Peptides against a protein of PDB entry 9GMZ. Designs and how they scored, part 229

Target 1, 343 residues: chain A of PDB entry 9GMZ
Amino acid sequence: TGFPLELLTRPATERLAYFENYTVAHPRLKEVYEILMRTIAEPAGASFIFVYGASGVGKTTLRLRVEQKLTELALPKLESDRARVPVVGIEAIAPESRYFNWKEYYTRALITLEEPLIDHKFDYGVRGISRDNFGKINVESKVVAPALRRALENALIHRHPDVFFVDEAQHFGKVASGYKLQDQLDCLKSLANMTGILHCLLGTYELLTFRNLSGQLSRRSVDIHFRRYCADSPEDVQAFKSVLLTFQQHLPLAETPNLVDHWEYFYERTLGCIGTLKDWLKRVLSDALDREATTITLKDLQKRALSVAQCQKMFKEIQEGERQLSETEADVQNLRSALGLGA

## One batch from the design tools (peptide; made by RFdiffusion4, then SolubleMPNN)

Design b2_p23_4_s3 (from b2_p23_4, 9 letters changed)
Fold by OpenDDE base, seed 1:
Structure b2_p23_4_s3 (fold): chain B 343 residues (1-343), chain A 23 residues (1-23)
Amino acid sequence: as target 1 above (343 residues)
Amino acid sequence: SELEEEEKKWEESEKEMKELLAS
């Protein structure tokens, strides 16, 4: 099914918003979604889920879809249990300083956790945390990170979400000189253990360095690899072409552009990452709407494409991440062989 | 296609949620 034809008579802002809110249910997204939903439902004693993949593969889209589905499934129970929050999701901020800002993290987590329940006040057990007249949480400057942590722990225990999402979780790896990445991991592990809340960390392949630091965390973690589409797989190429066809049908333009015929160029400039593809098409659509254009051309695409140098950099980062995973698989096979377990 | 069927399910779920949040 294509876009609603009525959009062609609507303002450019509504046409752009339609495409921004549109999500393609592509095969890799569906697969990872099903694995993640199953793991949240049956964590089997896991305290952490790691979801890693290329920048722009669609991790934020995955998170938002899971948050949506968990909220939908919880609605009938929320009528009887008004204290419960089904899911909470935040994005980790890249620190301006050389170290991760835990005070900011705890503040944002607490705000996001309490936003759905503005009318249902909770005593955080911490002085200097209040709600304003608009229900917004205010944290006084005097409140220190350990106090905010205790407030978040108490709120997580009371609200009992099925999962706590942290997007862009590779930012936990940003430590100042003299600090250890292990201390960040131990802090997160302690938070999960004290609250009993399952944590899902979504991030780039840089998250693998963080995941691999703790042999104790490995016993209580589930790994989910969100793969890009690979041009060496006929099935992946067909899936990527199908995504292009779907986006082509959902661009609210008077004349449907032929994106599929340019699939190799789209692949070259997205590396098989659907989020990168959507963001590119969004920029091109915005330009077309500003010009009141009836369609988009190859020249319009070229104007908003990532440079070859940007693609080469991104591809090196992807190859390094994929290599690290392949080495881990080989190490498992070598370990099995060394244990006398058949190949 | 299987893709279009899954897209439709997600669109239906989004609509249902918007209706539930508006009530």
Scores: peptide ipSAE 0.017, ipTM 0.444, DockQ to the pose 0.047
Fold by OpenDDE base, seed 2:
Order: structure tokens, then C-alpha cells, then sequence
Structure b2_p23_4_s3 (fold): chain B 343 residues (1-343), chain A 23 residues (1-23)
């Protein structure tokens, strides 16, 4: 079990592309995937799913796998309903100003919903939204945010995706005042309610601050914590070592590098985040392929490692997020105890 | 604190890494 040996005779670009496209089905990813897929299938009146976890934990990989699976499951229906889009995914952009750019958000969402392959022209009922000769949506600069919102509402209703993904959703929280943050939540809530489309917000632990400001969203949201692997858990350490072993087998090099024996160093520089690990190995593989190296050495790893200062910063952000979640769990337990619901 | 312990480990690891890269 490993990479196809024929890759060793292929160009460096193909060897790198193989590794880039390779996804390890690690336990935390599988768990969150199963919860997310189940929640999308049976939202039980939820309007929002929040998926939060450390930067580099693998949220983008999760999203892409869910998008792929939802598309696969929808294929038989898409043949009969050419208007349907099974899933839509966008990335929220950090605002350049004190205000979240809703106009850009709506525009990007519309562009994503209306991929050129959708032959069915939909009239958005909004002047200044057109399709070019290639079927791509063009939004005139004169179109205002409220009009784009109506267009998006109509498009979401018409295309009826099973879920609307917003990656990097913590960027909604990057506003100058808590009041404006509430307005952002109310806007998203209104969009979900008006369209009947389930929204999944993926983000860092900064998303918790955003989520906690709306006591109303808590009643209509499902929370999914995408945890990193923790070195204090023997099971998590074994899972992390297993991921290293799998990556070791899937690095298209003539000599299989021993990654597992260096697991502590890999853990130190990734904080148990598999996305961070993959990105690191990808950089190191690229360097090795450029040198026509037969293997990867510890020195090659060190050259592309995150700095200690970067790891310390990331760790502080993780600890703060994990602390906030732990406090919430304790508050729930205290509430249960106070209600006479035994521990 | 756990953070201070991890900070020390990382400072040590960074020192070791610098020594390894200088060799």
C-alpha cells in the first residue's frame, strides 16, 4: 500500500500533484465528516452548522470531501433537475474596511451558484446581472448590496443546494463593534430563513466569538468541533503516527523516508494539525523533487518547518479556543447540576 | 502553566535545531 511506483519515472510535477491530491482519511476527519454529512441529511430544523477548529486542522479538506460526496449523491437527480446545484461553497474574505463587504460576498456566492456549465439561464429579477458569452455571471458595479441579496435569495431557492458552505467564516466577526457583528449574524440568519438553505460556517476558534454573540442562533445551530490531535492522548498520538506512516508511504520518492521516528518533531511543528503537516510535507517534497533527491532528510524537514514563534502563536490561539469550549461544557454541566439533572 | 512549559520546550527545540543547522 503506497503510491503507484510508476510515478518514480514521471515528471516532478506529476509526483507533486499526486501527493497534493492525496487525502489521508484520519480519524478526526472521518468523525467530523460523518457528523457533518448526517447533519446535512437531517438538519432537524437547524439553519446553521458551525464547524470550528485550529487553523490547519483540515477544514478545507473536510469541505471539499463533503462537496464531492454531495455532488456524487446528487448526480442522479441533476440529470432530471438541471436547475439544481447540490452544494455551494465560498470563502469569506477578510474585510478591507471596518465593514464586511456584503456586496462582494453576494457577488461571489452568485458567481459560484451559477457556474458556466448550468445551461439554464435564471432571471435574478435584478438589472445589471447578466451572463457573458461563456455563461459566467457578470455583476455590474452599480448593483447595490440589497439587490444582490435578493438575487442570491432567488438563486439559492432556485438552485436549492443541500448546504451552503462558507469557509473562513471567522471573517464575519472582524467588525469594529459587537453591534455590527450581531447585524451580520442577523443578516446570515435572515438569508438562511428566507431561502430555507442550511448554512455551514467553517472557521477557526475566532468563529466561537461570532457564534456566541447570537443567543438566537444557538437554538438553530449545530456545533461541530474539529479537534486537533493531542499529545496527552495515547489514541491521538497513535492516530497522528498512523497519519505520518500513511504520508510516508504516499511520498513519491525512491526511498521511503522515516517520518514516524520523528513524530514528536512533526507534532511540535504542527500542533497535531494534519493540514499543517500535509502542507509542510508538500513543501519538503517539492524541494526534494527539484533536487532529484531519493528521499527526505531531517535537515530538509527543518528547512521548511514553521518557526517556534509561529507555533507558539498558533498554540496560544488553540488554547484560547479550547478553553472557551471547556468553559462552555462546564457551564452546561453546572446548569444540569443546578436543574437537578444528575451528573 | 502548560503554555510556559511548551514555550520552554520550543525554545530548547529551536536551539537544538539551530545547532543542527549550523553543523
Amino acid sequence: as target 1 above (343 residues)
Amino acid sequence: SELEEEEKKWEESEKEMKELLAS
Scores: peptide ipSAE 0.008, ipTM 0.348, DockQ to the pose 0.017
Fold by OpenDDE base, seed 5:
Structure b2_p23_4_s3 (fold): chain B 343 residues (1-343), chain A 23 residues (1-23)
Amino acid sequence: as target 1 above (343 residues)
Amino acid sequence: SELEEEEKKWEESEKEMKELLAS
């Protein structure tokens, strides 16, 4: 199977949009998706889910797929309960300042939760929060963070999402000098406890610092490791090659490029991260479409590849995260053995 | 619907990937 051949006669923008919207259901994505969906359905008293993995592993793709599926599953109930939102997903912004902007976080969460498609207008009880004529939320600059928090708490209680997603959640760890990361976690924990809404934090291995800081959060959290593909695993190499073959077939070009023959080069410059691979191919496709090229070449790939220095930096961050997890797994095994539970 | 189309695309991708990994 491949892209619809009719795309070859369509504008470059439509051809690019096709590839941007194309998702490969690769083994690691599917595995993490199934674990996450099961955990959302049966949280077993958990207030948090942590999904951690390398930058560019595909966490945003995972989030969007879960949001789509939860929305689909909720549609029959949404006809009778017009106040309900099945899922809410936001991206945490990297603060321009040295500290996380809670005011902006609460504002974005409210805007996302209260999309204009919801006929049921809710009064937030906060002066300076209004809906425009299109039902879009407007938050006046004078509204303070504690008031926005109360508005979000009330909105989450009223809308009852099955999960609240926060992508790029490592940005909560960007605390100003003198603030503790624990204070940020306590704020999130309080929001989850007051609303009864399950929170899923997606981020890099920097989220492991959140896990380690609160022994109380760890008791009420589920951890999901979104692993990259490893070149030392024959199964992972085969999966990575299969992803390359799939992308090769779904690039809307007149001549199918041979990506699989260059799998080692793709692995070297993506570290087995499928999101990084897709973003690289998007850039190369955009360049090819701009030139009205029939295919992509190794030179086209090289022009848009991450530098060796970038890959080396990313690889060190991955190795440190994987090491910390491996040590934790070994500690669990040692504890189980010491307790007489067997390995 | 848009959601049904996205679900179909996902199922098609899962099927394709399963076939590729079995080969």
Scores: peptide ipSAE 0.442, ipTM 0.903, DockQ to the pose 0.846
Fold by OpenDDE base, seed 3:
Structure b2_p23_4_s3 (fold): chain B 343 residues (1-343), chain A 23 residues (1-23)
Amino acid sequence: as target 1 above (343 residues)
Amino acid sequence: SELEEEEKKWEESEKEMKELLAS
């Protein structure tokens, strides 16, 4: 199994697009996907799902796959209920001003929620929100954040998505001096409660700090840890090698590169994060296609690898997150033991 | 549809991954 051989006669842009669109169904992705899909279907009174893991572990890929599946499952119902949107997914933007911009967040959420060509005009009850000739939402600059929030609340209630995704949600933690991170959590909690819409926040381990500040959210949240592959686990090493084997078969090059024999180098420079691996291979493939190369060499890989210093920084951030989770797990076990519950 | 094509790619990748993990 591999890429369609006909791609070798196609333009470099088409060959690159094939690889960019190719998704490896690796074990950790499938596991988290199944947990997330089940939790969305049966939230059991949860208002929030937190999906946390290393940068480049594949959280965006997970989100997109869940969005796709929820859309597919909703299609039969959408024929009868043209007002419904099955899922909404946005990425939280890192604020330029160091402070999270709620006005921009509400605007982007509202735009994304209304991007489906929904024939039903909705009155947001807010002056300065209109639809253009293409049905896209236009928000006038005079519309203030509280009005945009109300418009989003009304839109979420009316469209009733099964889940509202926020990718890179650690950016909510970027608060102004003197503002409390708790106020951001209370704002999100209020939005979820007012709309009745399940929120899924995906982010790095920095999201744990955000989650831990809200003892009130913990009672109504589900946690999902999207783990990287660990080199100390033989099963994880085998899964990582299998991903490399799959990628080498799906690189649209005349000669199949031997990625698997270099698995330790790939692990060293990705820390077991498949998204980081894919992005690396995409950059290397692009360079190879630009040179009309028949294959990828170790030198080509080295040219586009993350530096050792970047990997060391990323690894420290991962270790801190994994440590915090391990301590939390130990605290849970200690609590269970103290309650006379078996470990 | 684009969604069906992406779902097909996913199922093919899942099958391939299962075969590779079983070997």
Scores: peptide ipSAE 0.017, ipTM 0.468, DockQ to the pose 0.834

Design b2_p23_4_s4 (from b2_p23_4, 8 letters changed)
Fold by OpenDDE base, seed 3:
Structure b2_p23_4_s4 (fold): chain B 343 residues (1-343), chain A 23 residues (1-23)
Amino acid sequence: as target 1 above (343 residues)
Amino acid sequence: SELEKLEEQWEKSAEEMEKLLAS
């Protein structure tokens, strides 16, 4: 089964949109999705979920899939409860300064909570927050971060999402000189506790630093490792090839490109990260559609590939994250041994 | 609905992937 053949007669924009919206339910994504959905349904007193993995592993795709499913499951209830939002998802912004901008975070969170055309006007109790004629929240520049926090707390309580997603959550680690990363975690913990809303932080392996800083957060957190595919695992190589095969069948081109025969090159330039692979193929597809090409060639792939230097940098960051996890697993074994719990 | 189409696409992709991994 491949793309709908009728797409070949459609505009380039529709063909590109099809591929952009197409999601491969690859083994790691499915596994993490199932764990995440179960954890959201039964948090068992957890206030946080940490989803960590390599850049470009597919964390945003995971988030979007969960948001879709939670929205679907909530639809019958949303007819009766017009104030409810089933899920909220935001991306944390890399600050231009070495300091995380809480004002911008709270503003974006508030905007996202109100993006659903919810007829229910909620008064946030904060001066300088208004709605335009389209229901969008406008925040005046004079509104300070503590006031925006109170507005967000009230909005989260009122809208009562099943989960609050924060993508690129490693940006919370960007603290100014003299500030502690612990203070950022305590702020997030306080927000989760005050609202009763489960928070899911998605990010790179830099999130492991958050896990280790607070033994109190660790007691109220669930950890999910979104692994890349590894070339030293035959099963992972087979999964990666299967993803390539699926993508080649879902590229809306007249001639199916042979991506699988180039699997080693794809692996070299993606490090087993399916998000990186999809983004690469999207760029190449866009170029092919602009040229009205019938297929994609190796030369087309090479033009849009990440450089070897970029891949080497990304790989070092991955290796450091994977090493930290392996050390943590060894520490657990050492702790069990020290407790007299047999291996 | 759009959500139903996305669910069907996910389920179909999962089934296809399971078949590919079993082969």
Scores: peptide ipSAE 0.480, ipTM 0.919, DockQ to the pose 0.874
Fold by OpenDDE base, seed 5:
Structure b2_p23_4_s4 (fold): chain B 343 residues (1-343), chain A 23 residues (1-23)
Amino acid sequence: as target 1 above (343 residues)
Amino acid sequence: SELEKLEEQWEKSAEEMEKLLAS
């Protein structure tokens, strides 16, 4: 049930890498994974999937798990269809300016979609896009955003991924005017429509602003709420303790630390977000390995914990997101009742 | 393969979690 004991004789880098790569299949992650996989398999005319939840809930872990599974499921077909890419995933960058950098977005998407492992070379018909000797895409600085968009559209059509993931998608919303946000949504909608490729946007509760701005996107989108664990739910507390117990067993240390006895402190400093918990434990493990420590102590945990002020800020952002969702659920119930449909 | 190892790790983790939640 624990880590491979052979790791105790391995370098600190291998021990850390083991824990970094270890994924706990906790109940909320498994639930959202199953919903997302089902939605990708049967999108039912949806062009978008929105996955929203607290910062550090584990959205990137979810994305990577789905990418792995879609790749595995596609392997038998990829032998016959060498042009196909099963999945593409990128992270949206926080703009340095008030404007989202579409040129950078298209460039990153093209580079990710055209990884060197693809034998079938495609010509995008765009001057200044080339492949190096390793098959990696190179985009010259002179290539303009409309040309990169056409190249990406052609690449997505040719490679035909089952889904296009955009992580940290709330960065599309950092545009100061509602009009500019609508233009960005129209650009994404146009890309999905022109390519026929399902887009999955993963992000914080700031993605709810995207849902509310476009009644047209709402008709073509599936929403998935990746919830944190709540301390007021006995079931959620039990799940959170079970995650702590699992991480306790998978820390490659000579002596198993007792994390479960400190569950309230872990909850206080993670707000029930398992990604935040894992990142905290990674930092603490790294420090322990650097000291050649046999175990992790409460003092080691305290050194790498988020401050109370950071937790209070994150908690306010979570409460606002959860409130907006609860209001939406109440509005749906009110609409159903007004239509004479049972609640 | 590496993908098969990741799948096995996921399945094992899910089974372990189900056992812990039932206890």
Scores: peptide ipSAE 0.505, ipTM 0.925, DockQ to the pose 0.897
Fold by OpenDDE base, seed 2:
Order: C-alpha cells, then structure tokens, then sequence
Structure b2_p23_4_s4 (fold): chain B 343 residues (1-343), chain A 23 residues (1-23)
C-alpha cells in the first residue's frame, strides 16, 4: 500500500513530514532490531551492547524504533511506577576540545532522564541541580563533573531504564592518548556497574577501536554489526531494490517515480546505506514539493546526490571497518583451529 | 496513540518487505 492519497491535497510540510516519519522495516534493520530487543530483554550479565556500522546505515532509526517499542512495552508498568523511564537515549557530542566533555554528557543525560511528564520530583542530592517552572532540569555552571556523575547515577538507579542508549559513541574514542581512552572506558564501565543499567553504544566503525582497547569489556559486552547492503550479494541487491520500491510508493507525489530502474545509481551514491538513501530522497522530495512537481526525475536526484568524492571517502571508511571485523573473525577461526576445535 | 500508529506502520512495512522478498 502506498502513501495515503489524501496527502496530495495537504500542505507540502505535511507531505514532507509523512515521508520523514516513514520507516522502512528493511531486512538488516529488522534483524538488528530483533537481536537488540532480545539482548535488552535478556542481557545475560552483559553491561554493554555495541552497535556499529557505516555512517548512514540507519543506527538512529534503529535506536528510535527500539525506544518506541520499549516505551510501548513499559506503558502498563509506568502507570504503577511513575518514577520509571523505560529507555534513555542521548547523542554523544564531538568535543570542541581535545577532551570529552563529561560535564556536558552528564548534563544532557540528566535532562533526558527528566522528561517534563514525570511528576515524580527526584532529589539528585546535588546543589545547583533544580527544576525550572516548566519541570526541566537546570544545572548551574558551578556544578562539577563528579557531582553530575553522582546525580546521573542516582537518577539512573531511580528511573531504572531497561537500556541507556548513547548514539555517536565513537566520540568517546576521539581522545588523543590511549590512556585517556581507557579512562573513558573505565568511566563508562563504572557508570554501568554502579547503576546496574545496560548501556548500548551506537556508532561508526571507529567504535571498534574503542571496543578493542578494553579486553575486559569483551566478557560483558554484546557486539551487533549493522551491515550495509552489498552489491556482490544477490540477496542484498534484492533487499536494496525492495527498499527503493517501498520508498517510491511512499513518496507523496501525484506520479509514482521509478526509483528501482535506477538502483545502481542509488547504490553508487549510498553505498547500500538506507539512512543515506532516505536523507537523499527527503532532500529531493523537499525540492519537488517546493516546485509543486508531480514526480521526481533522475535530474532531480542528481542535483541532490552526494559527490563521487564524498562517496569514495565514505567507502574507504567502510572498507577499513569491514576489514577490521573480517580480521577479527579470521583470528577467531585461526585460534579455534590452533586449539584443535574444528572450523 | 502515537506509539500504536508507529507500531502499526512498522508491522505493515515489515509485512510488505517480506512479501517483496518472497516474490
């Protein structure tokens, strides 16, 4: 079924919003979603989940879908436990300085934990943390990072989310010294251990460097690879074409554009990343709506495509990440063979 | 609710995708 035909009579803003909010449950997204949901339900003593994959593969879409589902599943319990937050999701910000801003991280996490709808006032035990007249947390500039950490620990214990999501988690790894990276890992590990809250770190393949530095995290972490679609796999090509077909049916235009016939061009400019594809189509749809166009043409697509140079850069980053994973798998196989465990 | 609409949309999309992959 395509988009609701009534949208054709609606304002351009509503038509665009429909497409923005539309999520394609493509095979890789569904697979990773099912693994992630199962792991959150049964962490088996894991303190961390690492979700890594290419930029634009759809990690944010995955997070949002899991947040929605966990919220839905928690609704019956939230009526009885008004202090509970089912899930917390934050985005790690690239530090302006050489150091990760833990104060900002803790502040953002606290603000996210204190949704305005939570009537339960929590005393963080820290002076300079207050609620404003709108129920939002205000953190005074004088509050130091160790105090904010304690406030966050207390808030996480009190709100007891099923998982704490950190998107763009590769930003924890951007510290110039290996020592500081270990300290950051130990800080996160300590936060997870002190709160008993499962942490899910989502990021690019740069997260692998962060993951590999802590041999101790390996025993208490689950790794989930969110793969792109590969053009050398017939199944992946079929899935990618099916995504294009679904998107063309859900573009709120008077005439359905033929995206599928251009699948190779879409693949060339997205590298099999569905988030990149959706963002591209969103830009093109916006341009089409602004012009009151009846459809999208190849020329319209070309105008908003990533440059070949951008795609080449992104592809190199993907290849390096995929290589690192393949080496790890080969090392495991070699270890098994060396142990006399058959392949 | 908004959550119910999102769930329904996800389920419909998943079903549509399964049909497309089976074809």
Amino acid sequence: as target 1 above (343 residues)
Amino acid sequence: SELEKLEEQWEKSAEEMEKLLAS
Scores: peptide ipSAE 0.454, ipTM 0.912, DockQ to the pose 0.839
Fold by OpenDDE base, seed 1:
Structure b2_p23_4_s4 (fold): chain B 343 residues (1-343), chain A 23 residues (1-23)
Amino acid sequence: as target 1 above (343 residues)
Amino acid sequence: SELEKLEEQWEKSAEEMEKLLAS
């Protein structure tokens, strides 16, 4: 099992695109996928799903896989309901300013929701929002954030997606001096309540700050922890080696590189994050294809590895997030003990 | 379709991973 051998005669761009589009269904990704799909199908009155984990763990890959599956499941119904969009996914942008840009967020969400060549014209009820001859939404600069919010609310109600995804959602936490993180959460909560649409926020462990800020949000949220692979777990080490073996077989090179023999070095420079691993291998593959190399060497890997300083910084951020989650488990035990339920 | 190809690739990858973890 491996890449199609015909790729060896194809252009470097096609060989790289094959690997970029290749997804390993590794155990943690499959587990989180199944939990997320079940939660979307049966939200049980939840308005929010929080998916948190390390940077580069594979949250974007998870989102894209769920979007694909929800679209596939909706296809038979979309023939009868041409107004419906099965799923919407956006990435929150880091603001250039000192605060989150809601105008940009609403604009991007509205554009993404209406990007499908939906034959059904929708009136947003807002002056300065139009469609061009290609069906693309144009938003005039004069349109203010409250008007864009109303347009998005109306569009979400009309299109009725099963879920609205926001990737890199920790960027909602970027507030100016004098603003509260709570105000950002209240805005999101209001949008979810007004539309009746389930929101899924994917992000780093910085999302834990959002989870803990509102006891009202906690009652209407589901939490999903997307864990990295840990070197202290034999099962996690076996899974990580199996991912390396799979990527090794799917690198479109004439000679299969031995990645598994270097598993400790891969672990050291990815911290058990499969997204970080895939992105590293993409960079190394691109370099190898540019040189018309037959294989990848350890020296080629070292040229594109994250620095030790970068890994140390990322590891501290992971440890802090994992600590906060372990404290939550301890808090549950303390709460149970305080309630007289025993350990 | 493109979606069917992506689903087939996912299922195949999951089966391959299960075999590797059982070995």
Scores: peptide ipSAE 0.467, ipTM 0.916, DockQ to the pose 0.914

